# Designs tried in a protein design run: peptides against a protein of PDB entry 6GMG. Part 349

Target 1, 331 residues: chain A of PDB entry 6GMG
Amino acid sequence: DSDDRVTPPAEPLDRMPDPYRPSYGRAETVVNNYIRKWQQVYSHRDGRKQQMTEEQREWLSYGCVGVTWVNSGQYPTNRLAFASFDEDRFKNELKNGRPRSGETRAEFEGRVAKESFDEEKGFQRAREVASVMNRALENAHDESAYLDNLKKELANGNDALRNEDARSPFYSALRNTPSFKERNGGNHDPSRMKAVIYSKHFWSGQDRSSSADKRKYGDPDAFRPAPGTGLVDMSRDRNIPRSPTSPGEGFVNFDYGWFGAQTEADADKTVWTHGNHYHAPNGSLGAMHVYESKFRNWSEGYSDFDRGAYVITFIPKSWNTAPDKVKQGWP

## One batch from the design tools (peptide; made by RFdiffusion4, then SolubleMPNN)

Design b2_p28_3_s4 (from b2_p28_3, 13 letters changed)
Fold by OpenDDE base, seed 3:
Parts: structure tokens; sequence; C-alpha cells
Structure b2_p28_3_s4 (fold): chain B 331 residues (1-331), chain A 28 residues (1-28)
């Protein structure tokens, strides 16, 4: 049934969006209308509006990941991910708390672990690191200069990231970004690039060799951030959904939300753009819808997921897919 | 598994596309 995905048709460059629909604190629209908004607001290359290409429309059509894909220019690799976990809260709640009525011990532990992640602090950590990276990029005209700047910035802040290996996702992220190497992108000039952020929601209990309870209710020990750095090892994220806890129940594999490079200091006022599913206007799922949510709405997530990571990647400064200010909805 | 990825509905819609993207990610 997933094979009924359709690439949305091209929208005229001058086509203005229809008004978005408010939905539970977020703005909602159909994918075709988002393309219209995207062309008006986010499509700019070197200051010129662009029609969304067939390739970009195809990327977008793949669902929630499509929003991040089209705006970042590449399929998410999720290599440079951050989160915040309150170890003390977790330990204390496990020790002093108890399962709710009808809640199993495994379900209780999974829930407590989920609740011990601080989405706001995880997001703030990613923003902090992105800011450091942007300073390192600013006047660096080759990768060596960028890396030297980055190390200096980290040393000045006594940041544990300074101890990461040169081959780590942290230091290799820029060189592994396709748009950095493109002539019309970074052209191998770090100063032409900027750090951007997106978020991924996913399930912790993905290890097939673990207990069924972990697959159903979460693995409390999985995908925790490293102390000091906040880095999450995403290598074990295989896009495996939560296992059903009851007959007929099914869960989605992941959700992606695009933040970009907004400068709004108040996390609660930041806007996150995401999609519901792949575009299947003639299929059972129907047309893809795009949502622009405030942080509260995004970070709430769904029962499908018990982890949230905030990921840094890079785009050319000449792209307008990550503006300083994002306006929710239309107009 | 790749099958689980395809069945998630919010991500890649086809097995072929999933395999291609996964291959690309592993190469990056």
Amino acid sequence: as target 1 above (331 residues)
Amino acid sequence: SDEDIVNGYKGLATRAATEARLAARRAA
C-alpha cells in the first residue's frame, strides 16, 4: 500500500498559498499548498525564488522525512544528534515511584525513562553547538581553518566536544555534507555554509535481541546522551517501530521536524515543520499534510516514540530554507 | 529490518527507495 506514493505536481512560481488551517495549536495544510508557500518563502537561491524541482517534490512526497529532506538538501543521516537526560530524576523515580494501576513494571520503567528526557534542554544543547559551529564557519575558507576555529571555540568554553575524535560525526559532519562540495553550494568554502537543526522522534526498543517488553514499552537504557557532550549514538536507530502492545495496534517508525536556523531565543516560540505521511492522494492514507507546530506541539510527540533527538547538519547560506524568522501558517 | 522501515508510512514509501537511501546513508 505504501507503493501508492505520488509526487505532487509542480506549482506555478507565482501561485500564492491558500490559508492554513489551525489545528490544535498548529497550522496545517495539504502538501501542494505547502509547496506554494515554500516557493514564496523558502525557495530562494542567492535571493531568487525558485520553483520546487521535480526531485525536491519527490523528496517531499515521502512524508515527515520529506520536509526535512527538501529543506536540508539531503536525506537525514542523523549522525550529529543531541539530547538531554536527567539521570537523577530517572533513578529517583524508579526507586521511589510505582507503576500506575494496570501498568506493568516494564511499561513503568519505559515511561519513566521517556519522561526523564528533557526535550527543551536537548534542543538548547543543539542550538548551543550550532552557534559554536556557525562562529567557526564564519571566516573559514577551508576545512582545516574551520576545524581549527571549532577546536578553539570549544576550548574557550571548556566543552567536552573538544575531546571527540577527528573522525567523529561532530568533526566530520561538514565534509560529509554534499551541498558543501557543490559548486552552487559551499564550493568547499566553510564560510558559505551554516549549521541547521532538525529533530527526529523514534522508538528506543529497536534491538531484536532484547526482551519483548523492551520492544513494547521501551528500552530505558537506549539512546541516552553521552555525559558532557550530549551526543546520542544513533547508529542503532534502524527505523524500527514500536512493537504492538495489543492486537491490531500499530506504530509508525519515526517523525521528523524541521527547525532550521531560527534565532528566536524562546524555545516555546520556535516553529517546527513536519508531515503526517507520504503523499498518497488516491490511496488509503490520502494526501500528505504539512504541519507547522510550535515547540510545545512538536516536542509532545506521539505514543509511537519515546526518544527525541536534535540533529545538526549544514546548508549553504545562499539557501533560504532556514531563515532567521519562520512565520507559522499562512498568511 | 528494511521491511519495518517501509511499513512506517511516515518515511520512505517504497522498498527500492528505502534501500537506495539506506545505501547512501551508509556511504556518507
Scores: peptide ipSAE 0.025, ipTM 0.686, DockQ to the pose 0.110; fails the geometry check
Fold by OpenDDE base, seed 1:
Structure b2_p28_3_s4 (fold): chain B 331 residues (1-331), chain A 28 residues (1-28)
Amino acid sequence: as target 1 above (331 residues)
Amino acid sequence: SDEDIVNGYKGLATRAATEARLAARRAA
């Protein structure tokens, strides 16, 4: 019950974290201890560490989305999302494959669609685009200069994103970022901002006007990336969970993982930070835990979800919530 | 939005699913 949510107490600025616990390839800790780590490692503004504010602690307390929220500085809007879908694999498997024993046709099609997404390629596309954006930001001191640089970069790379409308999420993402406009943030100077990445897991079968089978087993045609650009239309994502397939079954509506701006070239070595649920230390769910997972652990997801999107947003360069290198666990 | 988050974890089914997943992780 959401009524059990509690904002974690403040942690002294100089309090060091306790060691994280290993958990099947990932590092795990309670939210209070993550706050301690965050203050030592990620809290810096202009090189000066900061105590996590009450507002930030409240954001964090909301669970999986809270980690992305506190590190990005805003609630995820998910407008600039990327994925990779293998259309040929999907068509071939539907044509030549067949349902497993006990698997319905709808379940088979949903599974095949899910398996036709390539999480690694989706992530790499987002990183590619973020890199282009960062180059465009580097010497731009107003939005017009940024947009001009961006168009030039895209043209040089023969990227299909160059054909996007000026009002698309791709071109409007920066100006719609609150921290870009803040005096202590970007102060309307693109060169003070950098692109960062997070990921969202969610369910494809969210259309209430569709068949029950799509709501239970997935909509094979929903939330596919556009050819060439890799952009996913997220407008129909309303945080609706998967429908139960049996009595008493229930699913979670989403999961979020924070990547930031790590420079590690090997996707398998990148670290993703995420939470399990909202903080309810006195409730049935218990205290919130934070996980630092390798890409394989993150991208595997759960049966609750059949889609993964990799989203680009922006933070001020003066923030240290998205460092070049993320160390898993503590110490 | 805050409402989206609250709704995501408020329901019994969602809570149960989360707990089950956590239990599965501990047992693995």
Scores: peptide ipSAE 0.020, ipTM 0.653, DockQ to the pose 0.236; fails the geometry check
Fold by OpenDDE base, seed 5:
Structure b2_p28_3_s4 (fold): chain B 331 residues (1-331), chain A 28 residues (1-28)
Amino acid sequence: as target 1 above (331 residues)
Amino acid sequence: SDEDIVNGYKGLATRAATEARLAARRAA
C-alpha cells in the first residue's frame, strides 16, 4: 500500500510556477510546481482562479491516477472505455507470423495481440464519441432530452452505439457522474456539462484462473473492443499488474493520462498529463513528478502494459480543467 | 476511492516490485 504517501502542502494562489524541465520529449516538474501551474491555468471555476483544496491535493498525491482524479473531479471508474483492435491483422499475424528467437508461443501471441491494438484509432474513436455527446448535451436541459438527442445523433451517423442497451455505460455515464448532480456543477442540467477524455494503460492477463503464461505474456482475447462500437468491457480490470517473467522483474499496475477536451485536430500535437507515482517525499519513491507528454510519448506506454483504453467522463463546463488548448510545460 | 488504489498494491511483493520498477525508470 501507499503508507508513505503525503499530501502536498498548499501553494499560494499567486505563486507562479518554476520552469518545467524537458525530459525525453516531455515536460516534467515536481508535484508542488504542478499545483502552481494548475492554480494559474486549470483551477478556474466560473472564470475565477481557485486555490487547490486540501481534498484535491490529496487526490493528486496518488500519482498518475491522481492527475486524472483532480481534473475530472472523481476517481476514475473506467466504465465508458474505447479502443481499436485490428482483428484481421491479429489473425493474419498468428497464422503467418513466427515467434522470435527465444520467444515462447504464449509470448508471441501476447505480443501480436498487443500490436494489433491501434492507440491512435482508439483515441480518435473516443474523440468522435465525445463530440457526439457534446452535441447532444448542448441544448438538453434534462437527461431525457440528452438521451433523445444522443440517439438522434447516433442514428444520423449510423453509429452502432445506437443499438446499445439503455443500461449500458454509454447511456448511463452522465447520470452516474457526481458533478452532474451537484448544485454548483451540472445541477442535473446536461447543457452545463461537457465530455472529457482520459486514458488508462493496464495489463490484459489479470485472470487468476487463467494460465501463468497469460499472466506473464498477456491474454490475447482480453479487453478487446466490441466490433462497431469500440466499447471495451473494463469490468475485469482489477488493477492487477503483469506477472514477472524472470526473477527480480516487477511491473506497475496501471498508468493514467489526462487529455480533457483539447480541440487540436492532430493527435500527435495533443498533450497528456500524468504522474509517475504517489507523493512520498520522505519515502523511497521520493516526490511525485508530473509529466506533460505528447501523444507519441503517452501512447508508447511501457512493457508493464499491453492494453490502452480511452475513457469518456463528464465535467461541468464551468471548470477549466479541460481547456480547448493545453500548453506543454512552463512558461 | 482509496480502497481501489490500495487494492492495486495490497501485496508486499507487488509493492516492492512496483517501487523497484519506478526506481529503475528514474535512474534511466
Scores: peptide ipSAE 0.021, ipTM 0.642, DockQ to the pose 0.151
Fold by OpenDDE base, seed 2:
Structure b2_p28_3_s4 (fold): chain B 331 residues (1-331), chain A 28 residues (1-28)
Amino acid sequence: as target 1 above (331 residues)
Amino acid sequence: SDEDIVNGYKGLATRAATEARLAARRAA
């Protein structure tokens, strides 16, 4: 129950983290220790180290989404989401493939759909778009200039995003970012902002009006990216978990991973920061743990999820929550 | 919403699922 969630206590600003521990290919630590690391590495505003505020600690305490929340400065809205889906592979496998032994048709179709998503290509698409946005932001001192720059960049690259409506999440994302409007943030100056990326894992079979099979094994047609743009309509993502396939089975509703603005060209070497669950040190779930995973570990996901989206949002350049390089673990 | 977040991680079933995933990873 929500009543079990506890806000982690404040950590002294100069307290150094304890060493992280290896955990199934990722670096792991308890949330309190992550706060220590965050204060040392990611907390800087205008170059000045900051103690994580009570509000930020409260955000963080919500678990996997909390990591993205505290680093992006806002609760994820997931409106500007990208993925890559191989339609030809999907069709071919459905036509020529066969269900595994004991696998139902619905299970087969759900699995094939899941496997037709390419996490790496989805991530690369988001990075490509973020790069375009960052170029558009660089010399723009008002939103109009940003939008003009963005359109020019897209035209130069012959990107299908140039055809998106002005009200689309793609063009409206900046203006809808609270930190863009804040005096100590962007102050309505696009050049003070940068694009950042996080990822969400979730379940495709969320439609309550659909078949039970889709809710159990996935909806092959749901949350596919639009051709050309790679945009995913996330409007139907209501944080509904996968339906149990057997008595006593349960699934979680989502997972969030924070990437930020790392410049590492090799996707496999990028670091993704995420949490396991909300902080409940006195509850059944226990203390929240934070993980720093390589892309391989992050993108693998869990059986709870059959979709991965890579989402773009914005933060002020004065924040250090999205550095060029992220070091896994501590020290 | 707060409820959306909590619903994803509440109850023994969620914990069991998490533990099962971890166990599977350890076995791999």
Scores: peptide ipSAE 0.021, ipTM 0.657, DockQ to the pose 0.349; fails the geometry check

Design b2_p28_4_s1 (from b2_p28_4, 19 letters changed)
Fold by OpenDDE base, seed 4:
Structure b2_p28_4_s1 (fold): chain B 331 residues (1-331), chain A 28 residues (1-28)
Amino acid sequence: as target 1 above (331 residues)
Amino acid sequence: SEEEKKKIEEELEQAKASERARYASLNA
């Protein structure tokens, strides 16, 4: 019951975390211990370590989204999302492939669509775009300068994003970032901001007007990236979970993973931070746990989801929630 | 907003039982 959610207590600023538990390429800890690590490593504002505030602890307590929330400084809007979809693979597999034994046509099509997404290429696209944005931000002291720089960078790279509408999430993302407007954040100075990345896993079959099969097995045509840009229209994502395929079956509505702004060139070596569920130490769910996963572990996802998107947002450069290097676990 | 928080809580509550089981299985 959502009523069981509890805000984790404050941790002393100088309290060191206990060792994380290694598990199959992941490092795991309880939320309270993550707060300790966060305070030691990620809490810095203008180079000064900070105690996680009550508000931040409350955000964190919401589980998987809470990790992204506390590190990005805002609830995820998911507007600037990227993915990679292999249309040729999809078409060829539908044409030449066959349903598995006991697999329905709808299940087959949903599976083939899921398998036609390339998580690594989607992540790479987001990183590429984030890099372009960061170059555009670097010496821009107002939004107009940022947008001009961005357009120039895109033109130089012959990137299809240059053709996006001025009202597109691509161009409006910075101005719609609360921390950009905050005095202690960007203070309307793009050069004080940097692009960061998180990922969302979700279900494609969310259209209630669609067939039951699409809701159960996925909508092969939903949430595909636009050709050339890689942009995913997330407007139809309403956090609706997969429909049960059997009585008593239930699926999770979404998962969020925080990457930030790691500079590790090898995708497989990047670390993704995520939570399991809201913090309910006295409830049936128990205490929230935080995981630091390698990309392979994160991108694998779950059967609950058939889409993965890589989302760009912005944080102030003065924040250390998105360092160049993330060390998995503790110590 | 408080309304947004409530919505988030409702959304997460539906997600959580399955997620715990998944993470437990991954760590087994």
Scores: peptide ipSAE 0.050, ipTM 0.734, DockQ to the pose 0.264; fails the geometry check
Fold by OpenDDE base, seed 2:
Structure b2_p28_4_s1 (fold): chain B 331 residues (1-331), chain A 28 residues (1-28)
Amino acid sequence: as target 1 above (331 residues)
Amino acid sequence: SEEEKKKIEEELEQAKASERARYASLNA
């Protein structure tokens, strides 16, 4: 019940975090302790530590999406999303593979589709695009200059994104970022902004007009990346969870993981920050916990989800919510 | 907006009830 959500209390600016607890390859802590870490490590504006505001604490209290929200400065819109799908693998497995014992055809097709997504390649594509965007942002003092630079970079790399429509989320993403327009943010100066990445896990079978089998086992054709660009049309993602396959079964609607702008070249060593649920210390769900997971732990996801997308957004360079290096846990 | 928050909360309520069940099963 959303009515049980509570905003975590303020933490003193100089309060140091307690040690995180290791859990299945993750570092885990309670939300209040994450606020302490956040204030010490990620809160900096123009090099100065900041206490997490009441508004930011409220955002954070929403759980997994709250972690991405507080660090990106806006609620995730998920418009500029990337993934990688191996069409040859999918076709080959459908043709030559067989359902497992007791597996329905729909379940088999859904599973094969899920397994045909490559999370690492999807992540790498997003990083590649973010790098191109960052180069385009550099020395661009207005949006027109940024867009011109972006087109040039894409042309030089023979990237299919160069053929996207001007109204595409790819080209409009910066313009649609609130912090870009803020006086203390980008102030309409692209060179003050940087591209950052987060990930969303969700269910493919969200179409209520589709078959029950697609809602239960996935829609093999839904949320595939466009060839060449890797762009995923997220317009049909309405945060609808997987349908139960048995009585009493329930699935979560989404998960969000924050990456930011880490420079670690090895994907397996990158750290993803995410929350379990909304903060309900006095409710049935209990206190919110924050996890810092390695890519393998994050990308594995849950049975609740059969899609992963890597989303690009922008934050001011003056923010330290997306540092080059993220240390897992505390100390 | 408050309306957006409400939508998020409704969406999150469905999401996180399931995570509790999942984490409980993993720790079990």
Scores: peptide ipSAE 0.050, ipTM 0.727, DockQ to the pose 0.383; fails the geometry check
Fold by OpenDDE base, seed 5:
Structure b2_p28_4_s1 (fold): chain B 331 residues (1-331), chain A 28 residues (1-28)
Amino acid sequence: as target 1 above (331 residues)
Amino acid sequence: SEEEKKKIEEELEQAKASERARYASLNA
């Protein structure tokens, strides 16, 4: 029960983390210990370590989304999302493939659609766009300058994003970022901000007006990226989980993973930080755990989800929640 | 807001039990 959620207590600023537990290519720890690591590594504002505030600890306590929330400074809006979908693979597999033994046609189509998404290419697209945005931000001291720079960068690269509407999430993302407007954040100066990335896993079959089969096995046509841009329309994502296929079966509504602004060129070596569930140390779920996973572990996802999106948002450069290098675990 | 928190909590409640089970099973 969500009523069992507890805000983790404050940790002394000088308290060092205990060692993380390695497990299947990821590092795991209890939320309290992550707070200790966060204070040592990620808490810095203008180069000074900060104790995680009560508000931040409360955000963190919400689980998987909480990790992204505390590091991005806002609850995820998921508006500027990217993915990669292989249309040729999808069509070819539908035409030439066949359902597995015991697999219905709807299950087959849902699976084929899921398998036609390329998580690595989706991630790379987001990184590419974030890089373009960061160049546009670098010397822009107002939003107009940023937008002009962005359009120039896109034109130079012949990027289809140059044709997006001015009200598109692509162009409106910065102005809609609370920390951009904050005095201690961007203070309306784009050059004080940087683009960061997180990922969301979710279910495609969320349309209540669609068939039960789509809700159970996925909607092959839902949440596909637009050709050329890679943008995913997330407006229909209402955090509705996969429908049970058998009595007693239940699925999670979403998962979130924080990447930030790592500069590691090899996608497989990037670290993704995420949580398992809300912090309920006195409840049935128990204490929240935080995981630092390699891209392979993150991108594999779970059967609960058939979509992955890579989302761009912005944080102040003065924050250290998105460093160039992320070390997995502790020490 | 409290309403927003409630919504988030509702969204997370369904996610959390299954996620715990997944991570627990992976570590078993």
Scores: peptide ipSAE 0.042, ipTM 0.726, DockQ to the pose 0.313; fails the geometry check
Fold by OpenDDE base, seed 1:
Structure b2_p28_4_s1 (fold): chain B 331 residues (1-331), chain A 28 residues (1-28)
Amino acid sequence: as target 1 above (331 residues)
Amino acid sequence: SEEEKKKIEEELEQAKASERARYASLNA
């Protein structure tokens, strides 16, 4: 019941976190302890530590999406999403591969499609685009200057994104960011903003008009990146979970992981912060836990999901929710 | 939407527990 969600209590600003628990290569802690870490490490605005507000604690309490929400300052819209799909691998595996014993054709096609996505290349593409955007932001004091810089950068790199429509999520993302317009945020100055990245895991088989097999085993054609740009059309993502394949089986609708703006060049060493479920300390689900996972552990995902998208949004440079370096766990 | 958030939460614990068990068995 949605009524079991509780907003975590305030933590004193100077309270240090307890050590995180190692869990399958991840660092894990209860949400209250993450709030303590967040206040010490990520809360800084203009170099000053801040206590997590009641509103921020409420956002955080929503679980995996809550971690991204509190750090990005807005509920994820997922409009500017990137992925990488190996079309040749997909075609070759479909042609030359065989279903496993007991695997239906639909299961086989869904699995092959899932395996044809390259999470590392998808992440790399998002980082590349974020870097281009950050260069375009750096000396731009109005949106027009930002857009002009962005077009120039794309032209210099011969990037297919240069051909995107002016109304595309790619060009409209900054103007659609609430913190860009806020006086204490960007104040309509692009040079005060930076691009950040989070990831969403979700199910491809969300079309209610599609076959039951696609809903159960995935839609091989859904949520593929556009060639050249890597952009994923997320308009059909309605947070619909995978359909059960057996009685009593249930799947989660999505997972979110926060990366921010880490500068670590080795993808495998990057840290992804995510939550398990909404905070229900007195309910059946229990207290929310926060995980800091390496990319390998994050990108592996769960059987609940067959798509991973890497999404770009923007935050004020004055926020420390996306530092250059993220340390896994505590101390 | 709030409704979308609620649906995610109930299914995540069971799914994560199941996946953890699977990974534990593979590493074990």
Scores: peptide ipSAE 0.026, ipTM 0.680, DockQ to the pose 0.092; fails the geometry check

